# Peptides against a protein of PDB entry 6GMG: the designs that were tried, part 128

Target 1, 331 residues: chain A of PDB entry 6GMG
Amino acid sequence: DSDDRVTPPAEPLDRMPDPYRPSYGRAETVVNNYIRKWQQVYSHRDGRKQQMTEEQREWLSYGCVGVTWVNSGQYPTNRLAFASFDEDRFKNELKNGRPRSGETRAEFEGRVAKESFDEEKGFQRAREVASVMNRALENAHDESAYLDNLKKELANGNDALRNEDARSPFYSALRNTPSFKERNGGNHDPSRMKAVIYSKHFWSGQDRSSSADKRKYGDPDAFRPAPGTGLVDMSRDRNIPRSPTSPGEGFVNFDYGWFGAQTEADADKTVWTHGNHYHAPNGSLGAMHVYESKFRNWSEGYSDFDRGAYVITFIPKSWNTAPDKVKQGWP

## One batch from the design tools (peptide; made by RFdiffusion4, then SolubleMPNN)

Design b2_p9_4_s4 (from b2_p9_4, 6 letters changed)
Fold by OpenDDE base, seed 2:
Structure b2_p9_4_s4 (fold): chain B 331 residues (1-331), chain A 9 residues (1-9)
Amino acid sequence: as target 1 above (331 residues)
Amino acid sequence: SAPQLQRKY
């Protein structure tokens, strides 16, 4: 089915987007029109508009992950992920709650676990950490200075992340960012970089050695954040979709939403950019569409997924793919 | 090939 994927054609740099269409509280457009918007709004390198390259268009064509890919400059590694889980709610609901009519015990437990995640708190944690990182980056001209600043900031805030190993995704994230090492990117200068955020929705029941029930209804114990830090171990996420519960049922492997570095304090007013599927204009899926959703629309997710993570990565400050303000739709 | 979303909205 992936054989139908097509790279969108180049758009002239001066071509303005057509108006976006409303779609269930979201702004929606076809991928080619998003490229036009991207070139006008997000393409800037050192203040200069750029045409989206063939490589970038190729990345974008992969769907939701492509939106994050083109804006972050790298395929998502998902290593530095945060979430929030209400353990007390989970325990209480398991103890005092009851399965719905026709709901199996496994289905009940999976649902209760899903409902025990707080997307807003998870997002807030990622924003908090990104802010700490940005402060640490500000005047650091080498990695050592960045790490020292980071440790100091964490100590001052009594943040549990201060106890993470030097090899952890938290401390290694910057050095593992390709654009940090690029001459036209960070050029190994942390002060040229900024932290950005994207989100991933995925299925918890990915362990093939586990019960069929966990694969169908979720694994209540999987992908929980560590207490204090909020870090999620994403090492077991292999992009395996939910198992069908009935014949002919199929689920999608993941969803990605790009936030960047918006400064809007109200989470509900933040804009998340994501795609529906890979670009297949001549295939059964059709052309790729790009959505700009408010947080409520993004965080709602789909039945395909029972986990959400908020991931931190880095981009050069010279890029305009993560502006302070994002306008939904066009114009 | 990189993993991709196949959902239709």
Scores: peptide ipSAE 0.063, ipTM 0.809, DockQ to the pose 0.439; fails the geometry check
Fold by OpenDDE base, seed 1:
Structure b2_p9_4_s4 (fold): chain B 331 residues (1-331), chain A 9 residues (1-9)
Amino acid sequence: as target 1 above (331 residues)
Amino acid sequence: SAPQLQRKY
């Protein structure tokens, strides 16, 4: 249980990581060894290595969300989320497809909806938007200048996001980022910030007022991206897991993967960092492990989840938690 | 407390 969670101990700043091990096409290590790598590679503030603080180690100890938390500097709010959904595929498969042997109608519809999401296109959309935002940030020294730049960039690209309400998470994301307002962070200067990306996997059937079938097999209509923008309304995501379909079956609430700001153009070569569970070295779950997965391994997800979203947030450019290049494993 | 992943990978 969550009561077994332990904060990993501090690692000496100059301690080098032990080699990672391969695990199903990804690189794997124990959380303490990831801390060592993090201190060598990602810890830099203004070019200077930092020991991971007790607070950061505590954040990290929460598992997959902890990896995103420590690297983004805040607990994920998931407000600026993107996905891609093939509506034509969905409609055609529902009309012309048939349930598999033993598959219920609800199970069939849930599966078809899940399969109608395109993870690669969703990721590409988030990268596209992050690039637009980064261009808008580059020469902006106040929020007003940033917003003006952003609107101009969107107009030039004929992007549907230009029609979003001023109160939309899209336009409010920067000012709602704590590190933007911090003196040692952005200091209210947009040009000191950059857009970064993480991903969340979760369950669509979270509405308790809906049918039991939707909770078991997914809600085909939930968490779809808006046409043109690709924005996903995440307001109904309350970290509720999939309902069991058989006695003794259980599912987990979410998975998070950290991408940051990698410049690798080939999605298949990008590295996603995530954890398996909260750190419980003396409990039944055991020590937390950290995985560095290629996009294919990350985007496959698990049966626990039928939705994937790609989320944009911001970090100070002075942080090295989102470098241009991420190397999988160690050495 | 913040939600956390509670599965064994």
Scores: peptide ipSAE 0.062, ipTM 0.803, DockQ to the pose 0.447; fails the geometry check
Fold by OpenDDE base, seed 3:
Structure b2_p9_4_s4 (fold): chain B 331 residues (1-331), chain A 9 residues (1-9)
Amino acid sequence: as target 1 above (331 residues)
Amino acid sequence: SAPQLQRKY
């Protein structure tokens, strides 16, 4: 029901943002003001500020996914996703734990599964892999050199990713990035690209052929990371929301948070940029708001979701959409 | 059309 979505108007390149508003430990602003900030801080290509194009404004208007879209340069494909799951904790809690008062067995299992994911470790794994990829990119002037460097780095670290198939999203991610192939982007030169990270929150119980309980309370076995690699098979994520447990209840399909390539070592100090909904200033949802949240605020998620994944993609180094330092809010 | 977030904060 996106019929009332509107593309935000252009903002003058020299227009400074209004101050952001504090909101529950995060910074908040309306989408038009975020465009102003984006033009001042993130718009740079080859060191020159750019006005956000109509196409980019249209992408942004899609809400949380729009924030990731405009900053990554492509609609999220979510192919190279990482998470951390504590199998021992999960098994132990299922065996020794008990449903809470009024909690069904299915609800209990879904909750225990959700709680067995470690968002911080998942994020750390993605950062680790992104770092390896960036090292592999630095001196590689063709894809073959990049892949060779990557394999060498993985071997040196005894990383299980070294055993992935050549067709794996892990090895194919760069070649499948449109900006890598663009003349003004990577121009097929890996050394012109850098790895970046975003996060997706979504619902595990998306299989329509599964039980109603899994759709309502989660599928404990779905979207788990592979041991050793941390890779999550995202092929079954179809943006299907959680099923209502009561009449009138509704859940949203997903949430996206943009991290980019921040170098802050303390996860708790990292800034995640996301939107609340698509831009509908004349509709029931109203204007889109953009949030800049600390990791704690982002990783907490919502009851709409029981899975989080940290996804790696690539952007040209000439873009400033993923700076090493991100400041929360304005000024 | 690409899927989009419909949640209100």
Scores: peptide ipSAE 0.056, ipTM 0.802, DockQ to the pose 0.450
Fold by OpenDDE base, seed 5:
Structure b2_p9_4_s4 (fold): chain B 331 residues (1-331), chain A 9 residues (1-9)
Amino acid sequence: as target 1 above (331 residues)
Amino acid sequence: SAPQLQRKY
């Protein structure tokens, strides 16, 4: 992307945020004001408020991915991703449905595939797995104990994840988390870590060797979850945007939404934090804005994307970037 | 390499 990205300036530690503004059921603010809120609410390490560092501000400046980056402590790798796909609905709609007026067969198939994903069930699956992982973490003081606990939990629930290979992203996720190994983080103690969730929206038609129709209207067979586990193979996601269908049309490469570890049982009441674009206050795009959206607003997505995944990673319990309750907006 | 940037919607 453009070289006009700018790192937001530091905000005084005790500066309170200005009120957020409503935007289509969301709460919206400029990135500098989000930094103020972040310092007041999410910055705490071991209960102590921290100023957002220059490095963290630089991460944040990258847009929606920056919001997830600063709160998770690492650039998203998306290795442990979940979704839900209704195969019966897909097959039935393809068989019994018809293209709309002016809709090509490829457009129809792409749309039907998109509509066959259930965002709520995908999110619930990720939450279920995160809960299992958190139980396995609670009293585990080394990785071996964590893995043993995890296997026992999965066996008790008759979960298909119990059959995953020991080298799978599912079992290797904790050991591959930088903050787990840090002295001021997990310090190699699983009980000091907790599972957190973020979501990624992206385009299915990323294969450059595929037909132009798949690149324009989606690949109905791409990025489906494995039956039983709900795991999505994200290895083919290369952040390639949807191809334009008309001259002058352009699409965004991805969207990231941060959920963390909220305990709200009603999915519709959960809050998702995301950005609109990289910070370019002196460029054509303008200043970055941060949104706090309810699940309905987040899961709706944009026409730029036909896939959603819910990803699990880990952060130290000493961080307050993933609190049990998230309040939308300010105040 | 620099991380991938989000563009404006």
Scores: peptide ipSAE 0.055, ipTM 0.799, DockQ to the pose 0.555

Design b2_p9_5_s1 (from b2_p9_5 with P1G L6I)
Fold by OpenDDE base, seed 1:
Structure b2_p9_5_s1 (fold): chain B 331 residues (1-331), chain A 9 residues (1-9)
Amino acid sequence: as target 1 above (331 residues)
Amino acid sequence: GPPRNITPP
C-alpha cells in the first residue's frame, strides 16, 4: 500500500475549534479541528498553551494510535497492560453452550472467549494500579524511593503485583519512560510524573503458525491476563489484523483510545479519544477523524477485534494532555 | 516507521 499519509498543517495557536459533530453517542471532528481543540485544552506545558509541533502533528497523523502518541509523548509500547477474563464463564459456556446456527466450532469458541473478557473490570484494574502508582510517585524524589513506596503500597493491599520481578514492565515502566528523564519533564524525579491510561483493541489470532480458524475467528487462549495481577503479555501482539472470512473482507489492525487520568468514578461517564485511520486527505481513506466516545461506545469495540487491554504509562504532571476532567466535543 | 492505523477499504 502506497504511503499516502499526510501530516496535517499547523493551526494558529489562538484558533478556536469548530463545533464537533454528534455521531452515535460520540463527538466527531476532522483531525485539523482536533488540533485546534488540543491547542486550547491539552497543549499546556507548565500552564502555558503551546502550538502542536510538526513532530506532534506527524505522530497524530498515524490515526487512533496517533492520538495516544501525541498525548502520551511516545509511541505505545503496551508493556504494562491489564485485562479481566472470566475463566469460569468461559469454561461453562464452552461446556454448556451451543454454536449458533451456521456457526462453526472455531467461531463459537472465539466468540465465547471474546465475551468472557470484561472491559469494565479490566479498566477498573488499570485504574486501581494507576492509583497505587500515583501514590507511590507523590513524594518520591528518586526511583529508589518510588519503588520502595510502590512495594509498600502493594503489600498493604495484598496485591499480587508485589511478586513481580524487579525487571518486569510493572517496575521498570517509569525508568523506561523518555519524558521521565527529560529536563523539562520528570528530570528523574518521580514526583513530577503521573500514571495515565490508554486502551488498545486488537485481534487475538495473530500467530501465523496457528490454524486458519484461529486467524479468522480468534485464538481463545491468547492474550489472557495473569491471575491475581491482571497483567497481559503483549509480546505476541504484532499489529496483525483479523483474517478475512469472505472475499473482499478486511479488518483494521488495531484501535487505540486515550483516557489519560480522568477522575470520574463512573466508568460509563469517562471519555475516550481515538481516531478512525491515518490521515490521507488525498487518498482513498480520506481525512483522519477524531472521536471522543463514552466508555460504552469505546468498550463495545468492533468485530475487527476480540481483545481489549488497558495500558498504563507515565507523563509529566506539567503536561495537560491528561486532565482530571475531559469534556466531550466542542463547545 | 511505527505501525499506523489502517482501515481497509
Scores: peptide ipSAE 0.255, ipTM 0.871, DockQ to the pose 0.195
Fold by OpenDDE base, seed 2:
Structure b2_p9_5_s1 (fold): chain B 331 residues (1-331), chain A 9 residues (1-9)
Amino acid sequence: as target 1 above (331 residues)
Amino acid sequence: GPPRNITPP
């Protein structure tokens, strides 16, 4: 962990962004320019543009997680996470498939497990749940009303989430959201909040008590969604990167992508905002860059990760960090 | 401090 992280300087509120540049099908810019865009497009509180505060700039400087952090208002806890796993595909491939040339059994199993996750279905599940939650929030002026609405919605849809414990992240997520309790946020009024989505890519083989093979090639059984609900137990995610498979090899601990509350029905047209690394303009990594990627670009991930989760949290409706429509780049 | 992203450029 390098100590060369720097907080980006303040940008004047009225400063317009420089044009983004294309990068492998994405729109890409340096973090300072993203701050400019953020102030013009996403900074609004109760309809008024805001300069990104020093605290927010500091959050942002942490890289991809910083993008989610500044837009969600809190460091990601990843408590309410969803994914989709094709168990039949997994079993079939294990049974009928074989390791590739030079591939170990552990590597084969890890790969098959990774390939058995469906990012699009995982995302769709999160959107479905977020929609249910938003309906439950709409006319609820206290948490009790919200929870009652939520239960009714789930019952109506015969959703397995209705069986979750009252203390489950599913039911407790709202009350555990700092902005819900803030006077200038939700002020304890659910109807002032909305559900938003971000995604995390991470490594499955994080258990240090497991085999080295699992740490190198993945743990096929780790971080699978529960049947019916799609919930992923993220408690074992400790931001531990993949173990090297060769000398000198290193992997990144995680990647975060911010979706917010876009209403675009076509998943492939949704935009995901993420960063490459923490801001170190005077260090070896260099300045942080921010990417606005389409779903395909985001969901591809990297070899560093074999899991993707789609996480629901909440922000005040008065924030504009999760607009209905997100446009790539600038202008 | 909180974990930070160290993804290469």
Scores: peptide ipSAE 0.209, ipTM 0.850, DockQ to the pose 0.192; fails the geometry check
Fold by OpenDDE base, seed 3:
Structure b2_p9_5_s1 (fold): chain B 331 residues (1-331), chain A 9 residues (1-9)
Amino acid sequence: as target 1 above (331 residues)
Amino acid sequence: GPPRNITPP
């Protein structure tokens, strides 16, 4: 792709969005119109509506990752990622299953691995952990208090995360969040922060030292969650897309979906906000579009990806980028 | 800059 990314122009603070359009069960709009909605609904700082800044518009223009970026306040680091993998299903299918007609062994193993991940359970695990973190944050006025609360909560629930190293992403995530340290953010006060969730879809076969088959059909052993904790080591995710399996075929590098801190108990009713590609209105890709998808639409993913992770980060409670309820579309 | 969401050409 050519470097023809463009920052969308500023939108007047009082401009209302145009109606979203339905798209395969999603609500869809052009990025400029999403900015209008964002300013009306999500832009609030300390209860005051804000115009999306030039910097924020630039972040947004990066595509699906830009949606997560502008709402979380930082480029995703993906360090605190969760997933659910059915090891028994995987082993049983490998042992007893057979490749489909025309399917290679490598393709079969990659498919079986992909199908052994449970997106809903992965999402639920992230929500569970986020809830624990939010309880730990609530009355903590310094990091030490937060960590003590967190350990206590985990111990009470007999959660395997209690055994994580103090330097693990799980315990270090808050201190490594820029908005936590900002005067107008957390100001080093954990009780001013809340846990939020986004999701990333990506390709498992990213190891260039591995076989071509793994790069084409997936690496069955890559990016599995640790038993008990559900933590995924994302350190080897370098945003490398799936390798083509036929001439002229190409795949997208990743997909990000923003969930925030919705309280809807039914996963199927949760709304995920994501973009199609970086904003290039004068280029071949065209203008960026933003989608608000239900979980079913989000979790379905694309053939470009065989992994999904649900990531926890933090934002100040004074931000309204992660409201309790997200309304799909406009009006 | 950081990675952006790209569509294959």
Scores: peptide ipSAE 0.249, ipTM 0.867, DockQ to the pose 0.198
Fold by OpenDDE base, seed 4:
Structure b2_p9_5_s1 (fold): chain B 331 residues (1-331), chain A 9 residues (1-9)
Amino acid sequence: as target 1 above (331 residues)
Amino acid sequence: GPPRNITPP
């Protein structure tokens, strides 16, 4: 490539990882070492370890999004995204609250909107939906059967998603998953697939036609979940970072965290895998590092972002990139 | 190519 991004070299299949190091309550390692762990733990196809391919290593080199990319098998489309927003809290705080000392009205509104999102509830909603989808998948051998099962499950739970249009990302997500169509993947058999979850943190103020204040402090009305379903329209997310509020200030474009299909019931004990930036060992950014964070560390986010979405996609059950249990760090 | 994760300087 013409840019300073570098594809990490291949690691021998049997090479064991070096120990991870603690960093701000999370486990951290360099990308090359993550590849070693990935090959030992997550690389299995039909129970057999695989060396991470050059293509997969290239995907991984893209940074935090690369972690999700290599584990999900596709670049994130973010079409089936969920969040939780407390409308009453938002309205109440706007009405009864006041800007902090030195805080502008726009900054106040942006902050209140950000604080009205609940990352944990958003995550729980995604897990709930993923569970429903998995039940619909388990005995379905064609897409029609899957969709029928899904509708039945939603009806049984009186879930508002049952009212979504047939062309909604909710119903079209499976058929639009490349690995579903692959012979060695789903082979068009829904029962060979499972729902998985990743998360994206991003900036709400991305509309260039809006006010500068919204770009700097957030757009309180942007990227809210639909009532009842929790679905977030991600179509306006163009990976545009927050605008600087002072000279020399800059913000990251996004952050992705891979959860997969962990069965840990306690959200606080779930592990999220993410990266710091694209791999540029010979550039100013340096080598990519991979983090395995508990939910608390992941959901905390950064000032770079005022939105968090939890996205559902699908992978073949034959892949081990989304195991029931994820162990943080190494060993 | 697809967007990559960029950390500001």
Scores: peptide ipSAE 0.249, ipTM 0.866, DockQ to the pose 0.194

